# Peptides against a protein of PDB entry 7SID: the designs that were tried, part 60

Target 1, 151 residues: chain A of PDB entry 7SID
Amino acid sequence: LHMYLMLLKELPGEEYPLPMEDVLELLKPLSNVCSLYRRDQDVCKTILNHVLHVVKNLGQSNMDSENTRDAQGQFLTVIGAFWHLTKERKYIFSVRMALVNCLKTLLEADPYSKWAILNVMGKDFPVNEVFTQFLADNHHQVRMLAAESIN

## One batch from the design tools (peptide; made by RFdiffusion4, then SolubleMPNN)

Design b2_p17_4_s3 (from b2_p17_4, 10 letters changed)
Fold by OpenDDE base, seed 5:
Structure b2_p17_4_s3 (fold): chain B 151 residues (1-151), chain A 17 residues (1-17)
Amino acid sequence: as target 1 above (151 residues)
Amino acid sequence: SVEEEVLQRLKELSEKM
């Protein structure tokens, strides 16, 4: 885990986008890592902070390629899992803050949720719809972060 | 570059998982 997180942290950001093939290889182990450490708040927060680089890369890619759709799907699966556990009150505010930042970045890339759709328990939830629910979060900092994103 | 080396290591790691 430590090695993977260190490698993930060192990836280039939006300023230097990665080839989509490299993004796919990066995402390949991510779902498994998230599943193994879903109950560890610090690990989840770290993962969500680091995958911001992936979101930024996805937003700059050509949406017509098969690899782009595949990468988007893999990423959205991870975000959907975090969203689901958030609804079950499994995460502290700092993890929810990190999740909101990911959702904010997704909406910057896809404001109308054309591809940014979470599939949770067999149901589809557009990210813009999911995002608005954080405006009613129990923690004031989460509400404030969500509100700043729509101003 | 350092970034390319990191990506290569991630690829290798993903193959082991």
Scores: peptide ipSAE 0.019, ipTM 0.464, DockQ to the pose 0.067
Fold by OpenDDE base, seed 2:
Structure b2_p17_4_s3 (fold): chain B 151 residues (1-151), chain A 17 residues (1-17)
Amino acid sequence: as target 1 above (151 residues)
Amino acid sequence: SVEEEVLQRLKELSEKM
């Protein structure tokens, strides 16, 4: 796990866009890895923080690419899982902060949630609607971060 | 394992930097 987090940190950022093929290969197992450590707040926060640049890559790619759509789907599955557990009050504010940053990045790429839709337990939740719920978060810093993202 | 697969891919990606 420690090696995983270390390598995840060293992934190319926006300065060096990842090929979509690489993004896809990375995201394929990510959901399972996140599931294994869903109860570890620090690990979840770290993962969410380090995948931000991956989210940015998704928005920069050709939307008509099959790999892009597949990668988007894989990522949304991960975010959906974190969102679901957040609704179940499983995460502390620092993890929710990291999640909000991911959602913010998604909205920058897809402001109207045309493709950024979370499917959780068989139900669809557009990210823009999900995001606005953090404006009413119990923690002040989470509310502030969400509010700043709208401006 | 799933973790090992991710580690391997992450390592490959990091080497491209």
Scores: peptide ipSAE 0.018, ipTM 0.499, DockQ to the pose 0.050
Fold by OpenDDE base, seed 3:
Structure b2_p17_4_s3 (fold): chain B 151 residues (1-151), chain A 17 residues (1-17)
Amino acid sequence: as target 1 above (151 residues)
Amino acid sequence: SVEEEVLQRLKELSEKM
């Protein structure tokens, strides 16, 4: 796990975007790894912080390609899972903060949620709609982060 | 394991950088 997190941290950021093929290769097993550690708050926070690089890559890609759509879908599956567990009150505020940052980055790339739609339990939830729910979060820092993101 | 597979893929990506 430590090696995994270390390598994930060292992935190229926005300044050096990865080819979409490499993004796909990374995202395919990611959901399974996240599932294994879904109850570990620190690991979840770390993963969410590190996948911000992936979000930035997705936002700068050609949305018309099949690979881009596939990568977006795989990423949204991960985010949807974290959001779902957040709705079930499974995560502390620091994990929710990291999730809000991911959602913020998605909205920067897709402010009208044309493709940024979470499918959870067979239902679709646009990210812009999901994001506004954090304005009513129980923790003040989460509310503040959400509020500053839309100003 | 799934984790080992991810590690292998990440290592491969690192080598390409």
Scores: peptide ipSAE 0.016, ipTM 0.481, DockQ to the pose 0.051
Fold by OpenDDE base, seed 4:
Structure b2_p17_4_s3 (fold): chain B 151 residues (1-151), chain A 17 residues (1-17)
Amino acid sequence: as target 1 above (151 residues)
Amino acid sequence: SVEEEVLQRLKELSEKM
């Protein structure tokens, strides 16, 4: 796990986007890894902070390719799982902060939630709709972070 | 294992930087 988190931190950001094929290969095992540690708040926070690079890469890619759609779907599955557990009050504020940052980045890439749609329990939730819920978060820092995207 | 697969891919990506 420690090595995984270390390597995840070293992924290139927006300045050096990865080929979509590489993003796709990265995302394939990610959901399983996240699932194994879903109850560990610190690990979840760290993962969410580091997967920001994936969101940035998705935003820089051609949205019309099959690989892009596949990568988007796999990533959104992970984000959807974290959001679902957040709704069940399973995560502390620091994890929610990291999740909001991911959602903000998604909205920057897809402000109208054309592809950024979370499918949870068979239902679709556009990220822009999901994001607004954090404006009413119980923790002030989460609300403040969410409010920054409005300006 | 799943972790080993992730580590391998992350390592490969890191080496491209």
Scores: peptide ipSAE 0.019, ipTM 0.497, DockQ to the pose 0.048

Design b2_p17_4_s4 (from b2_p17_4, 8 letters changed)
Fold by OpenDDE base, seed 3:
Structure b2_p17_4_s4 (fold): chain B 151 residues (1-151), chain A 17 residues (1-17)
Amino acid sequence: as target 1 above (151 residues)
Amino acid sequence: SVEEEVEKLLEERSKRM
């Protein structure tokens, strides 16, 4: 786990986009790692903070590429899982903050949610509509962050 | 294991750098 988190932490940001092949390789084990540590708040927060680099990279990619679509799908699966558990009240506010930051970055890359759509339990949730739920979050900082993302 | 897979990923990345 620590080695994987270190890898995620050291990922280049928006300034130095990764080849899509590297993005795919990094995303492959991510779902499994998230599943194993889904109940560990600190690990989840750390993962969400580190995958911001991946989101920034995906936003600059060629939308017509099959690899891009694959990477987007894999990433959205992970984000969707965190979103689902958030709806089930499984995460503390700091984890929700990290999730909102990920979603915010997705909106910056895809303001109209053409591809940024979370599929959870067979239902589609466009990211631009997901923020509606966070505007009603119990924690004021989460609400404020969500509102900032919309404006 | 996950750790072994990550190690392999790091090794492959280092070869490309």
Scores: peptide ipSAE 0.017, ipTM 0.408, DockQ to the pose 0.045
Fold by OpenDDE base, seed 4:
Structure b2_p17_4_s4 (fold): chain B 151 residues (1-151), chain A 17 residues (1-17)
Amino acid sequence: as target 1 above (151 residues)
Amino acid sequence: SVEEEVEKLLEERSKRM
């Protein structure tokens, strides 16, 4: 886990996008990592914070390529799982804040949710619709973060 | 590859739990 998290942390920012092949390589084990640590709030928060760089890289890539679509799908599967568990009140506010930041970055890359759609239990949830629900979060800091992200 | 190394780490942890 530590090595994986360090790899995610060291990803270049939006200004220096990674080759899609490298992005895919990092995303492939992500679902398994999240599954194993789904009950660890600190690990989940850390993962969500680090994958922000992945989202930025996805936004800088050619969205029509097969590799890009594959990467998008892999990432959305993970975010969808976090979203689902959030709805079941499985995560504390700090994890939800990290998730909001991920969703914000997704919206920056795909404002109209053309590809940023979460599939949870066979139902599709566009990220733009998912994001607005955090405006009514039970924790004030989450609401505030969501609100400032819209402006 | 990175994915293989991570998978190995996850497998090892799974066995310890």
Scores: peptide ipSAE 0.019, ipTM 0.437, DockQ to the pose 0.051
Fold by OpenDDE base, seed 2:
Structure b2_p17_4_s4 (fold): chain B 151 residues (1-151), chain A 17 residues (1-17)
Amino acid sequence: as target 1 above (151 residues)
Amino acid sequence: SVEEEVEKLLEERSKRM
């Protein structure tokens, strides 16, 4: 876990996109890590903060690439899981803040949710629709962050 | 394992950079 988090932390920003093959390899273990530590708020927050770089990389990739679609799918699966648990009130505000930042970045890359669609329990939820739900979050800071992201 | 996969990724990245 620590090695994985270190890797995520050291990822370059959007100015220096990673090869898609590296993105895919990075995403492969992510779902497992998230599953194992889904109840650990600190780990979840850390993961969500670091995967922002992955989202930025995905947004710069060719959408017609099979690898890109695969990477998008893997990432969206993870985000969907976090969102689902958020709906079940399993995460504290700091984790929700990190999730909102991820969703914001997704919307910057895909404002109309053409590919950014969460599939949870067999149902599709466009990220733009999911994002608006955080405007009604119980925590003030989460609402504020969500509101700032729309402007 | 996750650790092994991460290690592999780091090694490959290090080689390319």
Scores: peptide ipSAE 0.018, ipTM 0.416, DockQ to the pose 0.043
Fold by OpenDDE base, seed 5:
Structure b2_p17_4_s4 (fold): chain B 151 residues (1-151), chain A 17 residues (1-17)
Amino acid sequence: as target 1 above (151 residues)
Amino acid sequence: SVEEEVEKLLEERSKRM
């Protein structure tokens, strides 16, 4: 797990994207890792911060590639799970802050939520609609971060 | 930072595996 998180953290961003095949290999264990540590707030925050690099890579990839669609799907599954647990009030504000940053980055890559759609419990939720809900978050810093992201 | 502490924790766990 430690080695995996190190690789995830060191993933190149938008300026130097990795081949999509390499991104896919890094994403394969991610859902399992998140499931194992879903109740650990600090680990969840760390994971969410690290996957920001993945989002940046996904935004620079050829959208016509099957590998790109697969990578997007795997990533969105993880984000959807975090969002679902957030709605159930399972995460503290610092984890929600990290999630908002992920959603912000997704919207920068896909402003109209053409591919950035969360599927939770069999229902689709466009990220732009999901993001708007954080404007009414109970914590002031989460609301402020969400509001700043719209401008 | 929280990230540094998590990394240390994970490193310790990896040594036990």
Scores: peptide ipSAE 0.014, ipTM 0.445, DockQ to the pose 0.038

Design b2_p17_5_s1 (from b2_p17_5, 8 letters changed)
Fold by OpenDDE base, seed 2:
Order: structure tokens, then sequence, then C-alpha cells
Structure b2_p17_5_s1 (fold): chain B 151 residues (1-151), chain A 17 residues (1-17)
């Protein structure tokens, strides 16, 4: 886990996007890691903070690429899982903050949720629709972060 | 428990290809 997290942490920013092949390799174990540590708030927060770079990389790729679609799908699956558990009130505010940042970054790359759609339990939820729900979050910092993302 | 059910459901799509 720690080695993987270190790798995620060292991902280049939007200024220096990774080849999509490298992004895919990094995403391969992500679902398993998230699933394994879904009950660990600190690990979840850390993961969500690190994968921000992945989102930035995805936004700069060719949308027509099979690898891009694959990477997007894998990432959105993970975000969807976090969203699902968030709806079930399983995550503290700090994890929700990290999730909002991920959603914000997704919307920056795809403002109209053309590809940024979460599929949860067989249902589709556009990220822009999901994001607005955080404006009514129980924690003031989460609400504020969500509001700042709109402005 | 309800928690276990939620977690199991999350795992299903979290690990989906």
Amino acid sequence: as target 1 above (151 residues)
Amino acid sequence: SRLEEIEKEAEKFLNAE
C-alpha cells in the first residue's frame, strides 16, 4: 500500500501529463486498494488526494482513444464507490472534502458531464448532478468547498 | 448487518472491470 501511495503521490501534475499507458498501469490496482481499505478513513482520504493527478491527466487525453475510455471507466468506478458509501454516511468530512476535490477536477475537465458519469448499482449519475448535492452537506467546510468550486 | 450489505455492494462495482 505505502509503495503504491508513494507512486500516486509522485504523479506529475497537469503541466506534465503521463502517457495513457502509464495511467492505466497505475489505475489497475486502484480499485482493489480502495476496496481493501474502504473502512479506513485516513487511507481513503490519502488515496483521493493523490488521484487528483490522475483526473488531470485524463482530462488532457484523446477522448477517442480506447485507453482513455478504459482509464476513465476505471477511475469513475472508484469514484462511484466512494460516492455510494458517502451517501450511506460512511465517510467523515475530510474524506468527503477529498472526494469533492476529485469531482471538482472532473468537472473542470468535463463541465457538462459528457463522460464523467458515475454508475452506481446500475444507475447513472452525472458528476455535475452529484456535485451539487455537496452544497447541502452536513459539514460546513464541505459546503464551502463545493460552493467555491462553482464560483 | 446493513453496513456489511453496503460494503459488499460497494465491492462489487469497485472491482468491476
Scores: peptide ipSAE 0.084, ipTM 0.713, DockQ to the pose 0.102
Fold by OpenDDE base, seed 1:
Structure b2_p17_5_s1 (fold): chain B 151 residues (1-151), chain A 17 residues (1-17)
Amino acid sequence: as target 1 above (151 residues)
Amino acid sequence: SRLEEIEKEAEKFLNAE
């Protein structure tokens, strides 16, 4: 875990995009890591903070390639799982803050949720619709962060 | 339990793709 998180931390952002092939390699273990540590709030927060770089890389890539679509799918699956557990009230506000930041970055890359769609329990939820729910979050800082993304 | 059910679904969802 530690080594993997370190690698995610070192992932270049939008200023220095990685080849999509490299992004895919980094994403492959991610779902398993998230699953194993889903109960650990600190690890989840750390993961969500680090994958912001992945979103930035995806936003700078050509969306027509098979590798891009694959990367999008793998990433969205992970975000969807965090969203699902958030709906079940399993994450504290600091984790939700990190998730909102991920969603914000997704919306910056895809404002109309053309590809940024979460599939949860067989149903599709565009990120822009999911995002609005955080405007009514129980924690004031989460609401404020969400509001900043809109205004 | 409900918690176990949620976690099982989450794990399944995380590893779906």
Scores: peptide ipSAE 0.083, ipTM 0.711, DockQ to the pose 0.102
Fold by OpenDDE base, seed 3:
Structure b2_p17_5_s1 (fold): chain B 151 residues (1-151), chain A 17 residues (1-17)
Amino acid sequence: as target 1 above (151 residues)
Amino acid sequence: SRLEEIEKEAEKFLNAE
């Protein structure tokens, strides 16, 4: 875990986009790692904070590429799972804050949720719709973060 | 428990690549 998290920390930001092939390689184990540590709030927060770099890369990629679609799908699966557990009130506010930041970045890249759609339990949830729900979050800081992202 | 059920579902979802 620590090695993987370290690798995620070293991911370049928006200024230095990674080749999609590298993004795919990094995303491949992500779902499994998240699944294993889904109950660990600190690990989940850390992961969500680190994958912001991946989101930024995905947003700048050519959407017509098969690799891009694959990467987007893998990433959205992870985000969808975090959101699903969030709906079940299983994550503390700091984790939700990190999730909102991910969703914010997705909306910046896809404001109309053309591809940023979470599929959870066979149902589609556009990220813009999902994001709106955080405006009614129980925690003040989460609501504020969501609100400032829209304004 | 309900939590365990949710976690199992989440695990399934997370691993559904």
Scores: peptide ipSAE 0.083, ipTM 0.710, DockQ to the pose 0.100; fails the geometry check
Fold by OpenDDE base, seed 4:
Structure b2_p17_5_s1 (fold): chain B 151 residues (1-151), chain A 17 residues (1-17)
Amino acid sequence: as target 1 above (151 residues)
Amino acid sequence: SRLEEIEKEAEKFLNAE
């Protein structure tokens, strides 16, 4: 886990995107890691903070390539699972804050949710629709973070 | 338990590709 988290942390930002092939390699173990530690709030927060770099890389890539679609699918599956558990009130505010940051970054890359769509239980939820739900979050800081993207 | 059911459901999503 620690080695994997270190690799995610060292990802370059939007200014220096990685080749999509490298992004795919980094995403391969992500779902398994998240599944194993889904009940650990600190690990989940750390993962969500680090995968922000993945979103930035996805936004700078060719959206029409098969590799891009594969990477998007793998990433969105993980985000969808975190969203699902959030709806069940399983995550504390600090984890929800990290999730909101991921969703904000997704909206920057895909403002109209053309590809940023969460599939949960066979239903599609565009990220822009999902994001607005956090404006009504029970925690003050989560609402404030969500509201920052409106302006 | 309800928690276990939710976790199993989430695991399906996490492991889906």
Scores: peptide ipSAE 0.087, ipTM 0.712, DockQ to the pose 0.101

Design b2_p17_5_s2 (from b2_p17_5, 10 letters changed)
Fold by OpenDDE base, seed 3:
Structure b2_p17_5_s2 (fold): chain B 151 residues (1-151), chain A 17 residues (1-17)
Amino acid sequence: as target 1 above (151 residues)
Amino acid sequence: SRMEKIKEEAERFLNSE
């Protein structure tokens, strides 16, 4: 886990996009890692904070490539799962803050939610609509972060 | 397929104890 987290932490940002092949390799174990540590709030927060770099890479990629669609799908599956568990009140506010930041970054990359759509339990949720849920969050900082993300 | 494996991992993520 720690080795994987270190790798995620050191990912280059938007200024230095990774080849899509490298992004795919990084995403492959992500869902499994998240599953193993889903109840560990600190690990989940760390993962969500570090995968922000992945979103930045995806936003600069050719959306017409199969590899890009694959990477988007793998990433959105994980984000969707975190969102779903958030709705089930499984995460403390600091984890929810990290999730909102991921969603915010997705909207920056895809303002019109053409591909930034969460599919959970067979239903599609555009990321811009997901923010409306966080506007009703019990924690004021989460509500504030969500509000600024849609303004 | 790879996509099926991803779906299985997602299910574990959602349902694991």
Scores: peptide ipSAE 0.246, ipTM 0.807, DockQ to the pose 0.840
Fold by OpenDDE base, seed 2:
Structure b2_p17_5_s2 (fold): chain B 151 residues (1-151), chain A 17 residues (1-17)
Amino acid sequence: as target 1 above (151 residues)
Amino acid sequence: SRMEKIKEEAERFLNSE
């Protein structure tokens, strides 16, 4: 875990996109790692904070490539799972804050939700619709972050 | 397919206890 988190932390931002092949290699273990630590709030927060760089990288890539679609799929399914568990009140506000930041970054990269769609339990949820739900979050800081992202 | 594998991974994440 620690080594993996270190690798995620070292991901370059949107100014220096990684080759998609490298992004894919980093994403492959992600769902498994998240699954193993799904109940650890601190680990989840850390993961979500680090994968912001992945979103930035994905936003700079060619949407028509198979590798891009694969990377997007791997990332979005993980985000979808975090969102689903959030709906089930499994995460504290600090984790939700990190998730909102990920969703915000997704919307910045894909304002029209062309590819930023979460599939959870076989149902599609455009990120913009998902994001709007955080405007009604129980924690004021989460609501504020969501509102600031929209306005 | 790769997408099916991704779905399976997501399901494991969602359902793991």
Scores: peptide ipSAE 0.272, ipTM 0.823, DockQ to the pose 0.890
Fold by OpenDDE base, seed 4:
Structure b2_p17_5_s2 (fold): chain B 151 residues (1-151), chain A 17 residues (1-17)
Amino acid sequence: as target 1 above (151 residues)
Amino acid sequence: SRMEKIKEEAERFLNSE
């Protein structure tokens, strides 16, 4: 886990995108790692903070390539799971804030949710629709973060 | 397929105790 998190942390930002092949290699173990540590709030927060760089890289890539679609699918599957568990009140506010930051970055890359769609248990949830729900979050800091992203 | 395996892992993520 620690080695994997270190690799995610060292990812370049939007200004220095990685080759999609490298992004795919980094995403490969992500779903498994998240599954193993789903109950650990601190680990989940750390993962969500580090994958922000992945979202930025996806936004800078050729969206029509097979590798891009594969990377998008892998990433969105994980984010969808975090979203679903958030709806079930499984995560504390600090984890939800990290998730909001991921969703914000997705909206910056795909404002109209053409590809940024969360599929959870066979149902599609466009990120732009998901994001607005955090404006009504029970925690004031989460609401404030969501509101700042809109303005 | 690879994508199917990832989806299965995600389902385990959702349903894990």
Scores: peptide ipSAE 0.251, ipTM 0.813, DockQ to the pose 0.893; fails the geometry check
Fold by OpenDDE base, seed 1:
Structure b2_p17_5_s2 (fold): chain B 151 residues (1-151), chain A 17 residues (1-17)
Amino acid sequence: as target 1 above (151 residues)
Amino acid sequence: SRMEKIKEEAERFLNSE
């Protein structure tokens, strides 16, 4: 886990994007890692903070390649799971803050949710619609962070 | 397939007790 998290941490951001092939390789174990540590709030927060770099990379890439679609799918699957578990009140505010940051970055790359769509239990949820739910979050800091992205 | 593996991992993530 720690080695994997270290690799995620070292991902270049928007200014220096990685080749999509490299992003895809880094994403492959992500869902499994998240599953193993879903109950660990600190690990989940760390993962969400690190995958911000992935979102930035995805936003800078051409969206017509198979690798891009695969990477998008893998990433959105993980984000969708975090969102679903958030709705089930499984995560504390600091984890939700990190998730909102991911969603914010997704909206910056895809404001109209053309590709940023969460599929959870066979149902599609556009990120722009998902994001508005955090405006009504129980924690004031989460609401403020969400509001800052829209205002 | 790879996509099927991703689906299975997602399901484990969502349904883990």
Scores: peptide ipSAE 0.243, ipTM 0.805, DockQ to the pose 0.795; fails the geometry check

Design b2_p17_5_s3 (from b2_p17_5, 8 letters changed)
Fold by OpenDDE base, seed 3:
Structure b2_p17_5_s3 (fold): chain B 151 residues (1-151), chain A 17 residues (1-17)
Amino acid sequence: as target 1 above (151 residues)
Amino acid sequence: SRMEEIKKKAEEFINAE
């Protein structure tokens, strides 16, 4: 786990986008790692904070590429799972804050949710719709973060 | 298919203990 988190932490930001092939390799184990530590709030928060760099890379890629679609699919799968478990009240506010930041970054890259769509248990949820739900979050800091992202 | 593999991973994540 620690080695993987270190790799995620060292991902370059928006200024230095990674080749899509490298992004795919990093995303492949992500779902499994998240699954193993889904109950660990600190690990989940850390993962969500680190994958922000991945979102930035995906937002600058060619949407017509098969590799891009694959990477988007793998990433959105993880985000969708976090969102689903959030709805089941499994995560504390700090994890939800990190998730909102991921969703915010997705909306910046795809304001109209053309590709930023969460598929959970066979149902599609546009990130626009998902993001709006955090405006009614029980924690004031989460609501504030969501609100400032829209304004 | 690749899409099915991704969906399977999602289910594993959601249903994990």
Scores: peptide ipSAE 0.344, ipTM 0.867, DockQ to the pose 0.910
Fold by OpenDDE base, seed 5:
Structure b2_p17_5_s3 (fold): chain B 151 residues (1-151), chain A 17 residues (1-17)
Amino acid sequence: as target 1 above (151 residues)
Amino acid sequence: SRMEEIKKKAEEFINAE
């Protein structure tokens, strides 16, 4: 786990994009890692913070390639799962804060939710629709972060 | 399809013990 998290942490941001093939290699084990540690709040928070770099990288990629769609799909799968478990009240506010930051970054890259769509239990949810629900979060810091992302 | 495989991974994550 620690080795993998270290690799995720070293992902470059928007200013220094990686080849999509390298991004795919890093994303392949992500869903499995998240599944294994889904009940560990600290690990989930760390993962969500690190994958922010993935969103920034994907935002600059050529959207016409199959590899880009694959990478987007793998990433959105993880975000969708975190969103679903959040609705089931499985995560504390600090994890939800990290998730909101991911959603914010997605909206910056895709403000019209052309590709940023979460598929959860067979249903599609545009990220902009999902994001607005955090404006009514039970924790004040989560609401504030969501509100700041709009203004 | 690849998309279907991704969806299956999502379900596995959601339903993980």
Scores: peptide ipSAE 0.341, ipTM 0.868, DockQ to the pose 0.896
Fold by OpenDDE base, seed 2:
Structure b2_p17_5_s3 (fold): chain B 151 residues (1-151), chain A 17 residues (1-17)
Amino acid sequence: as target 1 above (151 residues)
Amino acid sequence: SRMEEIKKKAEEFINAE
């Protein structure tokens, strides 16, 4: 886990996007890692914070590329799962904060949710629609973060 | 398909014990 997290942490920023091949390799184990630690709030927060760089990389790629779609799908799978578990009140505010940041970054890359759509249990949820729900989050800091993202 | 695989992973994550 720690080695993987270290790799995620070292992802280049938006200014220096990784080759999509490298992004895919990093995303492959992500779902499994998240699954193993889904109940660990701290690990989940850390993961969500690190994958922000992945979103930035995905936003600069060719939408017509199979690898891009694959990477987007893998990432959205994870985000969708976190969203679902959030709806089930499984995560504390700090994890939700990290999730909101991910969603914000997704919207920056895809403002109209052309590809940023969460598929959870067979249903599609555009990220922009999902994001607005955090405006009504029970925790004031989450609401504030969500509101700041809109402005 | 790749999409089915992704969906499967999502379900595994959601339903993880």
Scores: peptide ipSAE 0.343, ipTM 0.867, DockQ to the pose 0.911
Fold by OpenDDE base, seed 1:
Structure b2_p17_5_s3 (fold): chain B 151 residues (1-151), chain A 17 residues (1-17)
Amino acid sequence: as target 1 above (151 residues)
Amino acid sequence: SRMEEIKKKAEEFINAE
């Protein structure tokens, strides 16, 4: 886990995009790691903070390639799972804050949710629709962060 | 097929205990 988190932390951001092939390799184990540590709030927060760089990389890539679509799918799988578990009240506010930041960066890359669509239990949820629900979050800081993303 | 694999991973994450 620690080595993997270290690798995620070292992911270059928007200014230094990685080849999509490298992004794919980093994303492959992510779902499994999240599954193993889904109950650990600190690990989940750390993961969500680190994958922000993935969103930035995806936003700089050509969306027409198969590798890009694959990377998008793997990333959105993880975000969708975090979203679902958030709806089940599994995560404290600090994890939800990190999730909102991920959703914000997704909307910056895809404002109209052309590809940023969460598939949960066989149903599709555009990120722009999912994001609005955090405006009514129970925690003040989460609501404020969500509001800042809109205004 | 690839999308089905991704869906499977999502379900595994969601259902993990």
Scores: peptide ipSAE 0.344, ipTM 0.867, DockQ to the pose 0.895

